# Ledger of designs, part 34: peptides against a protein of PDB entry 3OGK

Target 1, 307 residues: chain A of PDB entry 3OGK
Amino acid sequence: ATPDRLSRRFPNLRSLKLKGKPRAAMFNLIPENWGGYVTPWVTEISNNLRQLKSVHFRRMIVSDLDLDRLAKARADDLETLKLDKCSGFTTDGLLSIVTHCRKIKTLLMEESSFSEKDGKWLHELAQHNTSLEVLNFYMTEFAKISPKDLETIARNCRSLVSVKVGDFEILELVGFFKAAANLEEFCGGSLNEDIGMPEKYMNLVFPRKLCRLGLSYMGPNEMPILFPFAAQIRKLDLLYALLETEDHCTLIQKCPNLEVLETRNVIGDRGLEVLAQYCKQLKRLRIERGADEQGMEDEEGLVSQRG

## One batch from the design tools (peptide; aimed at target 1 E111)

Design b1_p17_5_s1 (made by RFdiffusion4, then SolubleMPNN; from b1_p17_5, 9 letters changed)
Fold by OpenDDE base, seed 1:
Structure b1_p17_5_s1 (fold): chain B 307 residues (1-307), chain A 17 residues (1-17)
Amino acid sequence: as target 1 above (307 residues)
Amino acid sequence: SLSPRERRQRRLDERLA
């Protein structure tokens, strides 16, 4: 499909999702002629798709100029922007989006590759947005953004329900969690083991409605912080947790309302048995092969095909 | 260069190690 054909057929389009070609190869080895540039689509959006409020680019090449054009063309009418596994832009492009689209409700950059110039985009978002419901820069590397801006967003955006972040130290997000009273989903952060202070995370207070969770690098020492609200957990992302088979069993037993689990093979057949026993509402299970399998001499950590 | 997912996996592997 060409951009021109889309606008002619659907001039009143409200939502657009574009997917680039599946990359069998590495993120940087895109053949130049794969048609993965958003530029012609952004031009068409700007000129002809005046009712478009939701844009989702997946595995596309997006420039700062593209983002700037999109931002100015849609302005406060843009409610959703998802840059899903995209590349080619910098934080200047993000700044343009949040500057011009002040009523944006969903902003996603999950797994996108970009050049980070500064943290101004998040600051601008914090200063001017009150509409945000979903903020997702999970599996990104922002080093120049402030957790204080995230806290400000939580205070100002009362409808904020889902936040996924990179490797922020979780202790820096205490203020954010206190402010995010309606937060239902949190993914990311960084739990960092301190042998000298094993209890450093025990005072974490999570939002009361939190039910979808994916804490990065959570080990067995940190896992107990979930126990007070484990019964309300509906989704767990354990892909980046530091849990062994027994730890999985312990946690799963405490989550009887679990609907979605994402984890690694370390759950093992034993973990799957426990899951089947205690999680009767489970709807989706994703098991990825992890590098931890290479070190496990013990068959207990392997998910068999019989499971 | 590694993808964001690959970089995160690497960080996980380093901590498991």
Scores: peptide ipSAE 0.523, ipTM 0.931, DockQ to the pose 0.680
OpenDDE base, seeds 2, 3, 4, 5: peptide ipSAE 0.520, 0.523, 0.523, 0.398; ipTM 0.930, 0.930, 0.930, 0.866

Design b1_p17_5_s2 (made by RFdiffusion4, then SolubleMPNN; from b1_p17_5, 9 letters changed)
Fold by OpenDDE base, seed 5:
Structure b1_p17_5_s2 (fold): chain B 307 residues (1-307), chain A 17 residues (1-17)
Amino acid sequence: as target 1 above (307 residues)
Amino acid sequence: GPSPRERRMARLNERLA
């Protein structure tokens, strides 16, 4: 489809989702003339799609100029922006979005690759937004953003229900969790084992409504922090957890209301048996081949089911 | 270069090793 054909057929379009090339195409190998650039679409949005409130770009090249144009064209009418596995922009583009789109409810840049200039975009979002419901920069590599800005967002955005972040030290998010009273979903962070302080995370207080969770690098020593609310967990992302088969069995037994599990092959057949026994409400199971396959002697038990 | 997902998996592997 071409941008011009879309606007002509659907001038009152409220939501647009564009998908670029499949995974195998590295962004760096995308020719300039490939439909992977959002530029012609942003031009069309700016000129002809004046009712558009939701934009989702998946695996596309997005420049700062594209983001600036989109931001200025849609301003406070933009409720949702998803940069899903996109590339080509910097934090200046994000700054433009949050500066001009002050009523944005969903901001996603999950698995996007970008140049980080500063943390101003998150600071600006914290200063001016009160509408945010979903913030997702999971599997990104921000190093210049402040956990304090995330705390401010949680304090100001009463409807904030889902937050996914990169590899922030989880203890830096204590203030955020305290402020995020309505948070239902959290993914990311970083748990960093300290042999000298094994209980460093045991006093971590999670939001009372938290039911969808994916803590990065959670090992068996940190896993007990979930036990007080394990019965209310509906979704677990264990893809980046440091749990073995037995740890999976232990945790799964405590999550009878689990609906979605994402993990690696390390769960094994034994973990799947336990899952079937205890998690009768399971709706979705995703097992990814992980690098820990090299340590599993029994290659025969590798369940590579792409759910 | 590697995708953000690949880099994250690499960091996981470093901790599993």
Scores: peptide ipSAE 0.567, ipTM 0.939, DockQ to the pose 0.688
OpenDDE base, seeds 1, 2, 3, 4: peptide ipSAE 0.567, 0.559, 0.565, 0.561; ipTM 0.940, 0.938, 0.939, 0.938; seed 1 fails the geometry check

Design b1_p17_5_s3 (made by RFdiffusion4, then SolubleMPNN; from b1_p17_5, 8 letters changed)
Fold by OpenDDE base, seed 4:
Structure b1_p17_5_s3 (fold): chain B 307 residues (1-307), chain A 17 residues (1-17)
Amino acid sequence: as target 1 above (307 residues)
Amino acid sequence: SLSPRERRQKKLDELLA
C-alpha cells in the first residue's frame, strides 16, 4: 500500500503502525524502493490524516525533518509516538516532537539509534507535559539527559505508569521514584557494585504500585532490594541481571504472583523447576541464550527439555 | 557500529567476565 492510498481509504485513521522490515506476508505493504524511509508517510500524515493520534514506526529511517513535520502537523493531537528500533534522527528531532506535541501520552525510542546532541528534549518534556503515561527509551544511549528532568516528569505527569530508561545510575533516580507515585513498570537503570559500599542500594524506595520490573546489572548483592515487594511483582526482566542459577531460585521463590519472566539460560533446569513450583500464575517465559553460558563445568546453567 | 542491543550485551558480557 502507498501512503496516498491509505489516506484515501481511511481518512479518519487514528492509529498507524509501519514496519520497515516486515515479515514476508507484509512485504507488499511497503514499497521496496522507499528503503524504509518514513518521509512519504509523514508527508501523507501531515496532509491527509488529520485524525491520526498514534504513530508507530518500527525499523524505519526517520530524519529530524520527518519528526519536525510530524510534530507540527499533529501537534497536541498526537498522543502516541513510537520510534521502535529506528534510526536516522538526532535529539533535535525529539525536541521538536516534545515541543509541539505537549499532550503526548506515549513516547518510545526503544532500541533506536540516533545522534545525541543535547538533553533539551527531556527538559522540554519535563517543563510542559502533564499527560505522559509511558516513557520508553530503553536500550538507548542518552548521556546528556538529566535525571532531574525525569523526576520533574514524574511529579507533573500523574498518570505516568511505565518508564523504561537507559543506564542511569539507579541512585540518581531516587527522586524520580519518590515522585512517580503511580508507576507500575520500570526497566533499565544501572546498578553498579561497590565493594566498599555493598549496601548502597538497600535503602532505595520504589513506587508502591511497582509490579513490572527490569533492573539492569542487578547482582545477588542488590537483589534483596526487591524482596519487600517481590510478592507483588508480576513481570520480571532478568535479561540483563547478573544473577546465577541459585540467585534465580532465591528470587523466584519470593515472586508467587509472577506472570511474565524474561531471563537467560543461566536459570537452568533447577530454576525452571523452582519457577514451576512457586509461580503458578506464570503466563509467559522467555529464555535467551547468554554469553554467561558456562561450559560442561556448570550443566545446571543450561536449559534442557526437562524443564 | 554496534546496535543498541549489541552494545548492551557487550556491557553485560564485560560485567560477567
Scores: peptide ipSAE 0.478, ipTM 0.919, DockQ to the pose 0.590
OpenDDE base, seeds 1, 2, 3, 5: peptide ipSAE 0.471, 0.466, 0.462, 0.466; ipTM 0.919, 0.917, 0.915, 0.916

Design b1_p17_5_s4 (made by RFdiffusion4, then SolubleMPNN; from b1_p17_5, 10 letters changed)
Fold by OpenDDE base, seed 1:
Structure b1_p17_5_s4 (fold): chain B 307 residues (1-307), chain A 17 residues (1-17)
Amino acid sequence: as target 1 above (307 residues)
Amino acid sequence: SLTPRELRDLRLNELRA
């Protein structure tokens, strides 16, 4: 499909999702006409899709100019922008989006590759947005943004329910968690083991409604911070947790209402047995082959195709 | 610089070392 044909066929389109080619193909010198650039689509959106409020680009090349044009064209009508595994832009493009789209509800750039110029985009978002429901820059590297801005967003956006971030030190997000009273989902952050202060995270207070969680680098020493509300957890992302098989078993037993689990092969057959025994509401299970398999061979950490 | 995924992979490997 071409942008022009789409707009002619569906001039009242409210939501658009475009998928580019797999990343492996993007690194090859692919002809420019492979459809990986959003530019022609943004042009068409600007000119002919005046009711579009949701845009999702997946594995696309997006420039700052594209973002700027999109931002100005849709302005406060843009409610959702998802730059899912995209590349080609800088934080200047993000700044344009948040500057012009003051009513944006969902902003995602998960696993996107970009050049970070400054943290102004998040600051601008914090200063002016009160509509945000979902903020997701999971699996990205933002070194220049401030956790204080995230706290401000939480304070001002009462409908904020899902936040996924990069490698913020979790202790820097104490204010954020306190402010985010309606937060249901949190992923990312950084838990850092400190031998000199093994309980440095024990007093961390999470939002009361939190039920979807994925704390990066959570080890067995930090895991107990989840126990007080483990029964209300419905989704766990343990892909980047530092948990062994037995740790998985311990945690899973405490999450009887778990519906979605994402983890690595380290869960093992034992973990799967425990999961089946205690998590009767499980709907989705994702098991990835992790880098931890390259370490010590632990038979308990291997999932066999026995089932 | 390592991507977050690469960093996570590295840390996982370190845990197993």
Scores: peptide ipSAE 0.228, ipTM 0.798, DockQ to the pose 0.426
OpenDDE base, seeds 2, 3, 4, 5: peptide ipSAE 0.129, 0.163, 0.186, 0.216; ipTM 0.768, 0.783, 0.792, 0.791

Design b1_p17_6 (made by RFdiffusion4)
Pose (drawn by RFdiffusion4):
Structure b1_p17_6 (pose): chain A 307 residues (1-307), chain P 17 residues (1-17)
Amino acid sequence: as target 1 above (307 residues)
Amino acid sequence: VTEELEEEEEEEIEELS
């Protein structure tokens, strides 16, 4: 339908969600220029959806111009913006929205592709934003943003509940973790072990409410930092973990309250057996395919009728 | 907030399946 039709039928929308490219685009089957331009919708928002406080774009093309218009037109009213698997914008667009939308409660860019010119957008949030509840750049290449800015955001945003990040060194986020007193969910970061520091981590202060999490590149040697509070973990994201079938069993075994598990097929039939009696409350399970070229990551990394 | 995150995660699971 045309944007005109949407605003005529529902002139007082508070929340809008638009999907663009077919699902196949998540698997590199759809041309990049196929469509899903968000622009006519932003123009319609500017003129006729004057009550909109939340926008979620999914698999759509979003430009800097379009986000500059959205930020100016909705300003302090924009409580939530979700750029979900979108493309076509840069850090100029992000900066525009974080400077004009001073009361953003939820900002999300998971799996989006954009050009990174600088890190001022994150710094701008750190300097002025107090209301942020969820910040999410989970699956994203950011090389110019400072972990100091993220820590500062945690110090200023009393209601910060959920943060998902890129390849920050976990050790750089120690300050962030102490400051994020209300943090219930954390995903991302980078656990980089060096033989030099056998106990490079073991001294992580995780927020005492963290119960939904996934640490990227987590190996067997760093896995134990979860044991002190594994009884509390309700959601686990081992999708980007570097741990073998045996290690999965050991960790899954310690999470009797786990309701959501996402993992690669390395979990193996053996891991599913463990999951079968320790985690009776499990509600959602996703076993993504792993490195399927040189053996199934190990000789147990195949799930079957047994699992 | 947690509910909305759970709904998003469920949707992503369905689409990747």

Design b1_p17_6_s1 (made by RFdiffusion4, then SolubleMPNN; from b1_p17_6, 7 letters changed)
Fold by OpenDDE base, seed 3:
Structure b1_p17_6_s1 (fold): chain B 307 residues (1-307), chain A 17 residues (1-17)
Amino acid sequence: as target 1 above (307 residues)
Amino acid sequence: MLEEEDEEEEEEDEERE
């Protein structure tokens, strides 16, 4: 569909999802100039889609100018912006969004590639937004944003229920977790082993409603921090955990209410058997191949056709 | 394989809205 045809047929459109380049484009199979730019769509949104409150761009090229135009056109009417696996923008574009769209509820830039200029966008969001429900910059690299701004967001946004972040040291998020009283989902962070301090993370206090979780680099030594609330966990993201097959078995046995599991092949047939035995509410299972698993001959860490 | 994963992620995003 062309942007102009969409607006003519659906002038009262509230939600728009656009998919850009398929994964095949990553292999140079699709010309660079293939319709992956959001610019024509942003122009149409700005001119003709006055009821649009939700925008989702997936695998598209998004410039700072596109974000600025979108932000100014929709302003406080924009409730959702998802930049899912997008590229071409900087943190200046994000700053424009949070400056003009002060009632935004969902802001996602998961797996997006961007140039980081500063942390001002998160600071601006912290200073002026009270509506945020979902903040997701999972699998991104922000080095200039402050955990204190995240804490401020948690304090000011009472409806904040889902936060996914990059590689923040988890101990820097203690203030955030204390403030995020209604948080149900958290993914990301960074757990760093300290041989000299094995109990480094044992005193972490998680939000009481937390039931969807994915802690990056969580190993078997850190895994016990979940045990006090494992029975309330409904979703686990273990894609970036440092758990072996036996560790998976240990954790899964403690999560009888698990509905969604995302993990790597390291779960093995044994882990799947344990999952089937203990997790009767399981609705979705995602198993990815780890890059490092090509080299480990250990038969136990592979999901076979029998599993 | 890769196409099936993309479809499942899309269905979950639609069920949450």
Scores: peptide ipSAE 0.019, ipTM 0.606, DockQ to the pose 0.087
OpenDDE base, seeds 1, 2, 4, 5: peptide ipSAE 0.019, 0.018, 0.018, 0.019; ipTM 0.607, 0.607, 0.607, 0.608; seeds 2, 4, 5 fail the geometry check

Design b1_p17_6_s2 (made by RFdiffusion4, then SolubleMPNN; from b1_p17_6, 7 letters changed)
Fold by OpenDDE base, seed 4:
Structure b1_p17_6_s2 (fold): chain B 307 residues (1-307), chain A 17 residues (1-17)
Amino acid sequence: as target 1 above (307 residues)
Amino acid sequence: LLEEEDEEEEEEDEERE
């Protein structure tokens, strides 16, 4: 579809999702004239889609100018912005969004590639937003943002229910977790094993409503931090966990209400058997092949056709 | 595989809205 055709057909459109080309086709040959640019769409949104409150760009090229135009055009009417696996922008574009769209409820930039200039966008969001429900910059590389701004967001946004972050040291998020009283979903962070302090994370307190979880780099030593609330876990993201097959079995047995599991092939047939035995409410299972697991001929760590 | 994963992720996002 073309932007002009969309606005003519649906002048009262409230939600727009645009998909670019699959990553497999994104070899370095993105022609300058590739239909993957959001610019024409942002122009159309600005001019003709005055009721649009939700925008989802997936695998598209998004410039700071595009974000600035979108932000100014929709302002407080923009409730959802998802930059899903997008590229081409900097944190200046994000700053424009959060500056102008002060009532944004969902801000996602998961797996997006961008140039980080500063952490001002998160600070601005923390200073002015009270509406945020979903914040997701999972699998992104932010080094200049502050965990304190995340804590401020949690304190100010009473409806905050889902937060996915990059590689924050989990202990830096203690204040965030304490403030995020209504948080149901958390993904990301970084668990860093300290041989000298094996109980480093044992006193970590999670939000009481937390039921969807994915802690990055969680190993078997850290896994017990989940046990007090494992029965309430509905979704687990173990893609970036450092769990072996037996560790998976141990955790799964403690999650009888698990509905969604995302994990690597390391779960093995044994893990799948345990999953089937203990997780009767399981609705979705995603198993990825880890790059490092291709070399392990260990039959036990592979999901076979028997599992 | 990546395309299938993308579709599954999209379905999951749509089920949450």
Scores: peptide ipSAE 0.020, ipTM 0.634, DockQ to the pose 0.090
OpenDDE base, seeds 1, 2, 3, 5: peptide ipSAE 0.020, 0.020, 0.020, 0.020; ipTM 0.635, 0.633, 0.631, 0.634; seeds 1, 2, 5 fail the geometry check

Design b1_p17_6_s3 (made by RFdiffusion4, then SolubleMPNN; from b1_p17_6, 8 letters changed)
Fold by OpenDDE base, seed 1:
Formats: C-alpha cells, structure tokens, sequence
Structure b1_p17_6_s3 (fold): chain B 307 residues (1-307), chain A 17 residues (1-17)
C-alpha cells in the first residue's frame, strides 16, 4: 500500500505499524527504492493522519529528519513510538522525539542501530516526561546515557511498568529499582562476575511487582538473587544468561507460575522435561540456537526432536 | 521461523499493552 492510499482510506487512523523487508532478503537484491524508508509515511502522517497516536516501524530506515518531522507533527498526541530493529538515525532524532512528544507512554528502540552522539535524549525524557509506561532500548548500545536519568524517570513516571535496557551495570540501577515501585518487567542490564566479591549482587532489591525478567549475563552465582521472588515470575528471558542445563533446571523448578520462557538450546531435553513437570502454566516457549553452542559437541546442551 | 516468532511476540506484546 502507498501512504497516500492509506490516509485516504483511513483518515482517522490511530495506530500504524509498518514492516520493512525481512532480513532474509539479501541486502544486495533490494532496490534502493525499496519501501524500507519511513520518509514518505512520515510525510503522510504529518499531513493527513492527524489522529495517529501510535507508530510502530519495524526493520525500516529512519532518519533524524523523519523523527523530527514526526515529533513536531504529532507532539503530545504521540503516545507510542516503536523503532523496532530500525536504522539510519542518531540520538539527535531521539532528542527531537522526547522534546516534542512530552506525553509519550511507550518509547521503544529495541535492536535498533544508530549513531550515539550524547545522552541528552534520556536526560530530556527524565526532566519532562511523567506519562511513560514502557521504555525499551533492549539490545542497543548506549554508552553515554546516565543511570541517574533512568532513576529520575522511575520517580516521575508512576505508571512505568516495563523497562528494558542495554548493558548497564546492575549495581548502578539500585536507585532505579528503588524508585520504580510499579515496575512489572525488566530486561537487560549487565551482571559482571567478581571472583573477589561473589555476593556483590545479593543485596539487590527488585521492585515488588516484578514478574517479567531478563537479566543479561546472569550466571549460576547470580541466579540465587531471583529465588526470593521466583514463584511470581511469569516471563523469563534467558537468551543472554550464562546458565548451563543444570542451572536452567534449578531455576525452572523455582518458577511454577512461568508463562513465557525464552532461552537457548542449552536448556536441553532435560531442561524441557523439568519445564513440563513444574511449569504447568507455560504458554510460550522460544528456543534459539546460541552462537557459542555450535562448538560444544556436548549432547547435554542440545534440544533434540524428542524434547 | 525466527522472524515469524518475533512477529507473534511483537503482536502479543502489543495486545498486553
């Protein structure tokens, strides 16, 4: 569909989701004018889609100019922006969004690639937003943002329920977790093993309502920090955990209310058996092949067709 | 398969929001 046809058919459109071409389409075979640029859509949104409050771009090319135009066109009417696996923008584009869209509730940049200039966008969001419910920059590389701004967001946004971040040291997020009293979901961070301080994470206090969780680089030494609230865990992301098969079994046994599990082949057939035994409410299971598991010939870490 | 699962998860996350 063309942008102009969409606006003519649906002038009162409130939510728009655009999907770019699948990655499997070899980049070299995609004509330069592939429908992967958001520019014509942003132009149409700006001119004709005046009731649009939710925008989701998936696997699209988004420029700073596109973001700036979108931000100015929708302003405080924009409630949701998802830049899902997008590319082509910088943090200047994000700054424009948070500057102009001060009532945004959902801001997602998950798996997007961008040029990071500074951390001003998160600071601006922290200073002016009180409406945020979902913040997601999971699997992104922000090095210039401050965990203090994240804490400020948690203090100011009482409806904040889901936060997914990049590789913040978890200890730097203590203030954030304390402030985020209504947080139900957290993904990301970085757990760093310290042989000299094996208990450095044992004093972490998580939000009381936390039930969807994915801690990056969580190993067996850090895993016990979940045990006090494992029974309330409903979703668990272990894709970036450093758990072996036995560790999976140990954790799964403690999560009887688990509904969604995302993990790697390392769970093995044994882990799947334990999952079936203890997690009777399981609705979704995602198992990915880990890059590192291709080299471990050990049969114990593979999900077979029997599992 | 992975792309389809990612799409289904994205749709379900949208339904829960």
Amino acid sequence: as target 1 above (307 residues)
Amino acid sequence: LLEEEDEEEAEEDEERE
Scores: peptide ipSAE 0.021, ipTM 0.629, DockQ to the pose 0.091
OpenDDE base, seeds 2, 3, 4, 5: peptide ipSAE 0.021, 0.020, 0.019, 0.020; ipTM 0.628, 0.627, 0.628, 0.631; seeds 2, 3 fail the geometry check

Design b1_p17_6_s4 (made by RFdiffusion4, then SolubleMPNN; from b1_p17_6, 7 letters changed)
Fold by OpenDDE base, seed 5:
Structure b1_p17_6_s4 (fold): chain B 307 residues (1-307), chain A 17 residues (1-17)
Amino acid sequence: as target 1 above (307 residues)
Amino acid sequence: LLEEEDEEEEEEDEERA
């Protein structure tokens, strides 16, 4: 579809989702003139799609200029922006979005590649937004943003229900978790094992409504922090957990209300049997092969076609 | 396979919206 055809057909469009090239194309030289640039779409949004409140770009090239134009064109009417697996922008573009779109409810940059100039965008969001419901920069590399700004967002945004972050040390998020009273979903962070302090994370207090969770680098030593509320867990993302088959079995047995599980093939046939036995509410199961598991000879850590 | 993974991730994002 072309931008001009879309606006002609749907001048009152409220939600737009654009998909670029599939992941397979990321490994190929993307021709300069492929339909992966958002620029012509942003131009069309600015000129002709005056009711647009939700924008989702997936696997597209997005420049700071594109973000600035979008921000100024939609301003407080923009409720949702998802930069899903996008590239080509910097944190200056994000700053423009949060500066001009002060009523944004959903801001997503999951798996996007960008140049980080500073942490001002998150600070600006913290200072001026009270509408945020979903913040997602999962699987991103931010080094200049402050956990204190996340805490401020949690305090000011009473409807904040889902937050996904990059590799923040989980202990730096203690203030955030205390402030995020209505948080239902959290993914990301970084659990860093300390052999000298095995109890490092045992005093971590999660939001009372937390039921969708994915802690990065969670190993068997950290896993017990979930046990007090495991019965209320409905979704687990274990893709980036450091759990073996037995650890999966232990955790799954404690999550009888689990509806969605995402994990690696390390769960094995044994883990799947335990899952079937204990998780009667399971609706979705995603199993990935994991890059490192090609070398583990343990037959128990492989999902067979019989499982 | 990669396209299916992309579609599943999209469905998950839509269920959260």
Scores: peptide ipSAE 0.021, ipTM 0.645, DockQ to the pose 0.089; fails the geometry check
OpenDDE base, seeds 1, 2, 3, 4: peptide ipSAE 0.021, 0.021, 0.020, 0.021; ipTM 0.639, 0.635, 0.638, 0.638; seeds 1, 2, 3, 4 fail the geometry check

Design b1_p17_7 (made by RFdiffusion4; failed a check: near_copy:native)
Pose (drawn by RFdiffusion4):
Structure b1_p17_7 (pose): chain A 307 residues (1-307), chain P 17 residues (1-17)
Amino acid sequence: as target 1 above (307 residues)
Amino acid sequence: TETLREFLEEKRKERMT
């Protein structure tokens, strides 16, 4: 339908969610220029959806121009913006929205593709934003943003509950973790082990409410930092973990309250067996395919009728 | 391990495309 039709039928929308490209686009089957331009919708938002406080774009083309317009038109009213698997914008668009939308509660860019010119957008949040509840750039290449800015955000945003990040060194986020007192969910970061520091981590202060998490590139040697509070973990994202079938069993075994598990097929039939009696409350399970070229990551990394 | 990490980085790049 046209944006005109949407605003005529529902002039007082508070929340809008638009999807563009077919689901096939998540698997590199849809041309990049196929469509899903968000611009006519932003123009319609400017003129006729004067009550909108939350926008979620999914698999859509979003330009800097269209985010500059959205930020100016909705300003302090924009409580939530989700750029979900979108493309076509840059850090100029991010900066525009974080400077004009001073009360953003939830900002999300998971799996989006954009051009990164600088890191001022994150710094701008760190300097002025107090209201942030959820910040999410989970599956994203950011090389110019400072972990100091993220820590500062945690110090200023009492209601920060959920943060998902890129390839930050976990050690650089120690300050962030101490400051994020209310943090219930963390995903991302980078666990980079060097033989030089056998106990490079072991001294992580995780927020005492963290119960939904996934540490990227987590290996068997760093896995134990989760054991002190594994009884509390309700959601686990081992999708980007570097741990073998045996290690999965050991960790899954320690999470009796786990309700959501996402992992690669390395979990193996053996891992599913473990999951079968330790985690009776399990509600959602997703077993993504792993590295399927040179053996199934190990000789147990195949799930079957047994699992 | 190195090959697995490279695979995962590649998949991440694909999801961002």

Design b1_p17_7_s1 (made by RFdiffusion4, then SolubleMPNN; from b1_p17_7, 10 letters changed)
Fold by OpenDDE base, seed 3:
Structure b1_p17_7_s1 (fold): chain B 307 residues (1-307), chain A 17 residues (1-17)
Amino acid sequence: as target 1 above (307 residues)
Amino acid sequence: MEARRAWLEEERRRRRS
């Protein structure tokens, strides 16, 4: 479909999701006529899709100019922007979005590639937004943003229910967790082992409604942090956890209400057996092949194709 | 810690592909 045909057929469109071609080629090698650029769509949105409140770009090239145009065109009417595995923009583009779209509810940059100029976009979001429900920059590498801005967002956005972040030290997010009273989902962060302080995270207090969780670098020493509320966990993202097969078994047994599990093949057949035994509410299971496959000669850590 | 980060980055890269 072409942008112009879409607007003519659906002038009252409220939600648009565009998918670019799979990243078979580096974005820099994609010709302008490839259809991977959002530019013609942003132009159409700006001119003809005046009721559009939700935009999802997946695997597309997005420039700062595109974001700026989109931001100004939709302004406070834009409720959702998802830059899913996109590239081509900088934090200046993000700044434009949060500056002009002050009532945005969902902002996602998960797995996007961008140039980070500063942390102003998150600061601006913290200073002016009270509508945010979902903030997701999972699997990104922001180095110039402040945990304090995240805390401010949590304090000001009463409807904030899902936050996925990059590699923040979890202890720096204590204030955030305290402020995020309605938070149901958290993914990311960084758990860093300290040989001298094995219990450094044991006093971490999570939001009371937290039920969807994925902590990066969570190992068996940190896993007990989840035990007090394991029964209320509905979704676990263990893709970036440092858990072995037995650790998976231990955790799964404590999560009888688990509905969604994402993990690596390290769960093994044994972990799957335990999952089947204890997690009767399971709806979705995602098992990825991890880099750890190369090192695990042990048969127990492999999910058999026959199983 | 550095080894863990490198591993995570590789895992992220692999999943992005």
Scores: peptide ipSAE 0.279, ipTM 0.876, DockQ to the pose 0.398
OpenDDE base, seeds 1, 2, 4, 5: peptide ipSAE 0.292, 0.272, 0.249, 0.273; ipTM 0.886, 0.876, 0.867, 0.878; seeds 1, 2, 4, 5 fail the geometry check

